# Designs tried in a protein design run: peptides against a protein of PDB entry 2FGR. Part 235

Target 1, 331 residues: chain A of PDB entry 2FGR
Amino acid sequence: SSVTLFGIVDTNVAYVNKDAAGDSRYGLGTSGASTSRLGLRGTEDLGGGLKAGFWLEGEIFGDDGNASGFNFKRRSTVSLSGNFGEVRLGRDLVPTSQKLTSYDLFSATGIGPFMGFRNWAAGQGADDNGIRANNLISYYTPNFGGFNAGFGYAFDEKQTIGTADSVGRYIGGYVAYDNGPLSASLGLAQQKTAVGGLATDRDEITLGASYNFGVAKLSGLLQQTKFKRDIGGDIKTNSYMLGASAPVGGVGEVKLQYALYDQKAIDSKAHQITLGYVHNLSKRTALYGNLAFLKNKDASTLGLQAKGVYAGGVQAGESQTGVQVGIRHAF

## One batch from the design tools (peptide; made by RFdiffusion4, then SolubleMPNN)

Design b2_p24_7_s3 (from b2_p24_7 with S1G T5E S10D A11K A15E N24K)
Fold by OpenDDE base, seed 2:
Structure b2_p24_7_s3 (fold): chain B 331 residues (1-331), chain A 24 residues (1-24)
Amino acid sequence: as target 1 above (331 residues)
Amino acid sequence: GAAPEFKFGDKLSDEEIDEIINSK
């Protein structure tokens, strides 16, 4: 059997030119290139091709030393794996998020990532961004000639908010083709939540694809998220992303990513464009810089996610510029 | 049972580091 201690400390200096009051924010932020984490994982060979596994992982906030505490909310799983694939029990990335965020060139963190995996509707559930779930059972197939899939179900355990009695229930999955330079996936999910104390279904459809040309990688996402409310109508967002990355000088990587968030319930769009650079000082240590522009139109109030500095919204129709410069160290 | 093998730091392979860095 094995036990591995691992982690990442990613800390940056960050700036955004506007908060909700129209004022600038700046300071020390976290997780600009990769989410900072501390983890324990391990495996046991049970023979016959069967393995047991565990994974415990929590987020690290290097700017304040985890002043709000430490937990294993990133992942807390036990698993069995073999020729059949892997079954996981416990809090984790939901299968749709695990697969479809892989097309985000900004690693689902910092000021540059695709923000489609969001609570678009003031959902009252703990995980209404569609990223992780409590009480999750997940299954992942092996890769068969490129084809692979993942499925998940999270128990609501009769969690109630207002009149909603199934809050936190998740069902979802993806199918994918991963072969050589090509990756393509379709994900479907439904999560039960509450909005204004009323039962609401968060439905999500996501298409992702990437192709590695060797000299550059192209990646794309198409997503529709609907918070289906019995009263007040659907809160629908169509999100689009296109990104490119390229190696620079053998030790660097440049990234450019554009996203559009068409927020149908408020008839308003937001445009995000991010330029990123990572410079590897070693296998474990990198310097990075991100420059992001977010243009809100009409009633849109989206903000860049400068974690540890400012991750709130802006005034309706306002644009925001963000910068992060930091160090990532893996251990 | 035998104590588990403990891995940390320089005992992690480059592949393990890449997996950690690229995990979401």
Scores: peptide ipSAE 0.492, ipTM 0.883, DockQ to the pose 0.854
Fold by OpenDDE base, seed 5:
Structure b2_p24_7_s3 (fold): chain B 331 residues (1-331), chain A 24 residues (1-24)
Amino acid sequence: as target 1 above (331 residues)
Amino acid sequence: GAAPEFKFGDKLSDEEIDEIINSK
């Protein structure tokens, strides 16, 4: 059997030129290139190709020393794996987010990531961004000549909010083709939640693809999220992303990513463009910089996610510029 | 049974480090 201790400490100096009041925010932030974390994982060989596994992982906040506490909300799973693939029990990334966020060149972290995996409708569920779930059972297939899939179900455990009685139920999965330089995936999910105390279905469809040309990588996402409300009509967002990355001088990586968020319920668009650079000082230590510009139109109030400094919205129709410069260390 | 093997720091392979860095 094995136990691995691992983690990342990622801390940055961050700036955004506008908050909800129109004022600038700056300070020490966290998780600009990778989410800071502490984890334990391990395996046991049970013989015959069967393995048991565990994974416990929590977020670290280097700016305040985890003043709000530490937990294993990133992942807390036990698993069995073998020739059949892997079954996981416990809180984790849902299969759709685990696969489809892989096309985000900013790794769902900092001020540059694709923000489509979001609570677009003031959903009252704890995980209405569609990223993780409690009480999750997941299954991942092996790779069969490029083809692979993942499926998940999360129990609601009769959680109620207002008149909604199935809050936290998740069902979803993906199919994918991963072969050499090509990756392509389709993900579908439904999560039960509440909006305004009323039962609401969060439906999600996501298409992703990437191709690695060696000298550069191209990546794209197409997503629709739909909060289906019994009263008040649907809250629909179409999100689009296109990104490129390239290695620089064998020690660096440059990234450029554009995203469009078409928020149908408010007939408003937001445009995000991010330039990022990572400079590897070693295998474990990197310097990084991110520059992001977010343009809200009309009633859109989206803000860049400068974690530890400012992650709130801005005034309707306002633009926001963000900068992060930091150190990532993996151990 | 054999005592559990503890891995940390320099005992992690480059591939394991890449997995950790790229994990979301």
Scores: peptide ipSAE 0.555, ipTM 0.910, DockQ to the pose 0.914; fails the geometry check
Fold by OpenDDE base, seed 3:
Structure b2_p24_7_s3 (fold): chain B 331 residues (1-331), chain A 24 residues (1-24)
Amino acid sequence: as target 1 above (331 residues)
Amino acid sequence: GAAPEFKFGDKLSDEEIDEIINSK
């Protein structure tokens, strides 16, 4: 059997030129290139090709030393794996987010990530961004000639908000083809939640693809999220992403990513463009810089996620510029 | 059973480090 202690400490100096009051914010932030974390994982060979596993992982906030405490809300799973694939029990990334965020060149963190996995409707559920779930059972297939899939179900445990029942129930999955330089996948999910104390379904469909040309990688996402409300009509967002990355001089990587968020319920668009550079000082230590521009139109109020400095919105129709310069260390 | 093998730091392979860095 094995037990591995692992983690990442990622801390940066960050700046955004506008908050909700129109003022600049700056300071020490976290998780600009990778999410800072502390984890324990391990496996036991049970014989006959069967293995047991565990995974416990929590987020680290290096700027304040985890002033709000530590938990295993990133992942807390026990698993069985073998020739049949892997079954996981416990809080984790839902299968749709686990697969489809792999196409985000900014690692689903910092000021540059694809922000489509979001609570677009003031949903009252704890995980209405569609990223993780409590009470989750997941199954992942092996890779069969490139083809693979994942499925998940999360129990609501009769959680209620207002008149809404079944809050926190998730059902979803993906199908994918991963072979050599090519990756492509389709994800579908539904989560039960509440908006204004009324039952609401969060439906999500996501397409992702990437191709590695050796000299550069291209990646793309197409997503629709729909909060289906009984009263007030649907809250729909169409999100698009296109990104490219390339190695630089054998020790660096440059990344460029564009995203569009078409927020149908407010007839408003937001445009995000991010330039990033990572410089590897070693296998486990890197310097990085990110520069992001977010242009809100009309009633859009989206903000860049400069975690530890400012992650709130801006005034309607305002644009925001963000910078992060930091160190990532993996151990 | 035998005590678990404990791994951290330089006991991790380059592949294990890449998996950690690339995990979301």
Scores: peptide ipSAE 0.486, ipTM 0.885, DockQ to the pose 0.882
Fold by OpenDDE base, seed 1:
Structure b2_p24_7_s3 (fold): chain B 331 residues (1-331), chain A 24 residues (1-24)
Amino acid sequence: as target 1 above (331 residues)
Amino acid sequence: GAAPEFKFGDKLSDEEIDEIINSK
């Protein structure tokens, strides 16, 4: 059996040129290249190809020393794995996000990531971004000649908000083909939530693909998120992403990613473009820089997620520029 | 059973580090 202590401390100096008041924000931020974390994981060989596993992981905030506390909200699973694949019990990434965020070249963190996995509708559930779930059972298949799949169900446990019942119930999964340089996936999910105290379904469909040409990698996402409210029109967002990355001099990586968020309920688009560079000082330690530009149109108020500095919105139709320069250390 | 092997720091392989870094 084994137990592994692991983590990442990722801290940056961050700047955004506009907040909701039109003022700049700057300071020390976290998780610009990878989410800062502390974790414990381990396995036990049960014989016959069966293994038990556990995973406990929480976010670290290096700027304030976790002043609000520490938890295992990133992952808190026990698992069985074998020739049949893996079954997980506990809070985790839902299968759809686990697979489809893998196409995000900015590691689903900092100012550069694909922001499609979002609460687009002021959903009142804690996980209305479609990323993680409580009370989750997940199953992941082995890889069969490239083909693989994952499925998940989260129990609502009769959670209510206003008149909405079944809040927090998740059902979803993906099918994928992962073979050599090619990855492609289709994910479908539904989550029960509330908006304005009324029952709402968060429906999500996501298509992802990537191809590694050796000299460069291309990656793309197509997503539709729809909050179907019992009263009122649907809140629909179509999100698109295209990114490229390339190794630089054996020690660096450059990334460029574009995303479009077509927010149908407000008939407004936002465009995000991010340039990133990671410089590996070692296997464990990297310097990085991100430069992001977010252009809101019309009624769009999206802000870059400069965690620890400013992650709020901007004025409608305003553009925001963000910079992060930091250190990532894995241990 | 035997006490679990405790891994940390330099006991992690490069592959394990890559997995950690690439985990979301």
Scores: peptide ipSAE 0.567, ipTM 0.915, DockQ to the pose 0.913

Design b2_p24_7_s4 (from b2_p24_7, 8 letters changed)
Fold by OpenDDE base, seed 5:
Structure b2_p24_7_s4 (fold): chain B 331 residues (1-331), chain A 24 residues (1-24)
Amino acid sequence: as target 1 above (331 residues)
Amino acid sequence: GPAPVFKYGDALSDEEIDEILNSK
C-alpha cells in the first residue's frame, strides 16, 4: 500500500475596485491560480488488476491560517479501480463538474474562471452550485478509443428544508470523447434543493470542447442552468465561455477568456473578460497575474471571486475590475 | 505485496504534480 502527502499553497495580493457599497477592496487573497489544499491519497494493489484507493483533501487559507478550521470537504473518497474503471464512495466533485470544468482555462479558480457552476437562485442546499456532493457514489469508465463517461448519484438521506423532502439528491453524468488534441463532452445533472422553502430541481446541461493546436489551445463551454420552482416559474441562466491559451518562452502561459452570463429571470447579462499569465520558476513554483473585468448590465450584480479579499456582488449594472498577483507552490 | 511507501516532496513525479495542479 502507498500513502502520498501533497498540497498547494497559493497566496496573492488582490484588488477589486467595487464592492456592494461601491468601495474598493484589497489585501491578501488565496487560490488565485490553483486552489490551496492539503491532501493525503494512496492505493493498495489487491492483485488481478484490482486496486483500492483513498483520497482526503481539504482547502487551505494561507491568509488566515484556516481560522475557521480544516476539513476534507474537497474530497473524502474510498475507491475500487481496475479494467472496469473506477467506483468512488464519498464526498467529491460530481461527475459533471469534474469533466466540464476541465474546459475552463482558469481551472475554476481565482477571478478569471467560468462562473456558470453557481447557485443562481438562492438555493438553500449546501452544494447548489453543482460542483460537489455529499453521500456520492461515482463511476468512471476507462477510455475506449477516446470515448469515456462518468456517472454519479448522491443520497438525500431524507434531508428536508421547508416542504422540500429530497434536498441534496444528485443524479448526473457525462459522455465524452478525448483523443489527442481534441476533447468534447456533454454533461447532464439534476439536483434536488429548496428555494424559499419550496422543492426545487436544479437542472443543468453543459457542452464543452477544446482543441490543442500545439502553439495555442482553444476551449469553449455552453451551459444552461434551471432552478425549476413549483411556484414562481423557472430561474434560468444561459452561460457561454470561449478561451484561448498559449505557451510563452517555454516557461510561461498566457490565457484569455471571455464569458457571458444571460440571467433570464432578471433579463440581465453579465460579461466577463480575463487575462492571465503564469510564470513557472520551477515545476512546483510559479508566479502569476490575473486581470479581470466584469460588466453587469441592467439588474445584474455579479462579482469577481477574489477569495480572501472580496467575493460578494456589486450594485446593479456596475462594472468591476479585479487584479491578483501571487505565488503558487505545489509540494 | 510491495512494501508500504510514504511519498512526499521530491518523491512525487512530474506527472503526479501535473495531476495535482490540474485538479479542481
Scores: peptide ipSAE 0.576, ipTM 0.917, DockQ to the pose 0.880
Fold by OpenDDE base, seed 2:
Structure b2_p24_7_s4 (fold): chain B 331 residues (1-331), chain A 24 residues (1-24)
Amino acid sequence: as target 1 above (331 residues)
Amino acid sequence: GPAPVFKYGDALSDEEIDEILNSK
């Protein structure tokens, strides 16, 4: 059997020009290029191509030394894998987020990522962003000539909020084609939650694609989320993303990503554009900088996610500029 | 049974580092 200790420490200086009061925020933030983490993983060869695995991973907050504690909420799985693929038991990325966030050129973290995987409706569930789930069983197929898939189910365990008694139930999956420079995927998910103490379904459909031209990579996402409420109508958001990345000088990468969030329930749009640069000092260590602009229209109050500095909203119709400059180290 | 292996630091391959960096 094997055990591997691993992690990432990513810490930055961050600035946003507006918070909910219209004031600037600045300081030391975390996870601007990659989510900071500490993990243990390992495998046991059981013979015949069958392996047991485990993965324990928690987020690190370098700015405060994990003042709120450490846990394995990023991933806490045991698995069996083989020629049939992989079955995982435990908290993890849900299959839809695991696959479809791979098209986000900003690694689902910092001020630049696609923010479509969000709690759009003040859902009262712990994971109403559709990213991870407790009590999860997942299955991932092998890659067959490019074709692959993943499926997941999370038990609600009769978690009750108000009149909702199935909070945290997840069912979802994706189908994908990954071959050479091309990747394309379709994901579908439903999560049970509560809004205002009433049962609500978070339905999600996501399309993703990328193509690597060698000199540059293009990536795109199309997503619809619906919080289907019994009373008050659906809270629907259509999210769009288009990004490009290119290697620079053999040691750098430049990234540009645009996203549009069409928030139907408030008839309001938000536009996000982010320029990022990563400079590799080594395989493990990089410097990075992100510059993001978020333009809210009408009733939209979205904020950039400068984790550790400010990740809240802004006043309706306000624009926000964010900057992160940091160090990422993998060990 | 086989001897246990504990890996850290330089014992991780570049491929393993890439896997970690690409994990979301």
Scores: peptide ipSAE 0.581, ipTM 0.917, DockQ to the pose 0.907
Fold by OpenDDE base, seed 4:
Structure b2_p24_7_s4 (fold): chain B 331 residues (1-331), chain A 24 residues (1-24)
Amino acid sequence: as target 1 above (331 residues)
Amino acid sequence: GPAPVFKYGDALSDEEIDEILNSK
């Protein structure tokens, strides 16, 4: 059997020009290029092509030394894998987020990522962003001629909020085609939650695609989220993303990504554009910079996610500019 | 069974590092 210790420490200096009061925020933040983490993983060969696995991973906050504590909320799985694929038991990325966030050129972290995987409706469930789930069983197929899929179910364990009695139940999956320079995926998910103490379904559909031209990569996402409520109507958001990345000088990468969040319940749009640069000092160590602009229209109050500095909203209709400059080290 | 292996640092391959870096 094997055990591997691994991690990432990603820490940055960050600035945003507006918070909820209209004031600037700046300081030391975390996870601007990759989420900082500490993990243990391993495998055991059981023979006949069957393997057992485990994965324990928690987020690291280098700015405060994990003052809020450490846990394995990123992933805490035991697995069986073989020619049939992989079955996982435990908290993890749900299959839809695991696959569809792969099209985000900003690695689902920092001030530049696609923010569609969000709690758009003040859902009261812990994972109403559709990213991870507790009590999760997942299955991932092998890749067959490019075709692959993943499926998941999370038990609610009779978790209640208000009158909602199935909070945290997840069912979802994706189908994909991954072959050479092309990747394309369709994801569907439903999660049970509560809004205002009432049972609510979070439905999600996501399309993703990317193509690597060698000299540049293009990537795109189309997503619809619906928080289906019996009272007050559905809270629907259509999210769109288009991004490009290109290698620079053999050791650098430049990224540009645009996203649009059409928030139907408030008839308001937000536009996000981010320029990023990563400079690899080694395989494990990089310098990076991100510059993001978020324009809220009408009643939209979205904020850039400068983790460790400011990740809250802004005033309705306000624009926000963010900068991160940092070091990422993988070990 | 095989001897237990504990890996860290440079014992991780470039492919393993890429996997970690690409994990969200």
Scores: peptide ipSAE 0.578, ipTM 0.918, DockQ to the pose 0.898
Fold by OpenDDE base, seed 3:
Structure b2_p24_7_s4 (fold): chain B 331 residues (1-331), chain A 24 residues (1-24)
Amino acid sequence: as target 1 above (331 residues)
Amino acid sequence: GPAPVFKYGDALSDEEIDEILNSK
């Protein structure tokens, strides 16, 4: 059997020009290029092509030394794998998030990521952003000539909020084609939650694709999220993303990503554009810089996620500029 | 069975580091 200790420490100086009061915020932030983490993982060969595995991973907050504590909420799984694929038991990324966030060129963190995986409706469930789930069983197929899939189910365990009695139940999956420079995926998910103490379904459909031309990579996402409420009508958001990345010399990478969030319930759009640069000092250590612009229209109040500095909203119709400059180290 | 292996630091391959960096 094997055990591997691993992690990432990513800490930055960050600035946003507007908070909810219209004032600037600045300071030391975390996870600007990659989410900071500490993990343990391992495998045991059981013979006959069967392996056991475990994975324990928690987020690190380098700015305050994890003042709020440490847990394994990123992943806490035991698994069996073989020619049949992999079965996982425990908290993890849900299959739809695991696959479809792979098309985000900003690694689902910092001020530049695709923000479509969000709680758009003041859902009262703990994971109403559609990213992770408790009590999860997941299955991932092998890759068959490019074709692969993943499926998941999370138990609600009779969790109740108000009159809602199935909060936290997840069912979802994806189908994908991954072959050489091409990746394409379709994901579908439903999560049970509550809004205002009433049962609500969070439905999600996501299409993603990328192509690596060698000299540059293109990536895109199309997503619809719908919180289906029995009373008050549906809360629907259509999210779009297009990104490009390219190597710069032998040691750098530049990234540009645009996203549009069409928030139908408030008839308001938000536009996000982010420029990023990573400079590799080694295989494990990089310097990076991000510059992001978020333009809210009408009633939109979205804010950039400068974790550790400011991740709240802004006033309706206000624009926000964010900057992060930091160090990422993997160990 | 084989002796347990504990890996850290430079004992991780470049491929393992790439996997970690690409994880969300």
Scores: peptide ipSAE 0.566, ipTM 0.915, DockQ to the pose 0.913

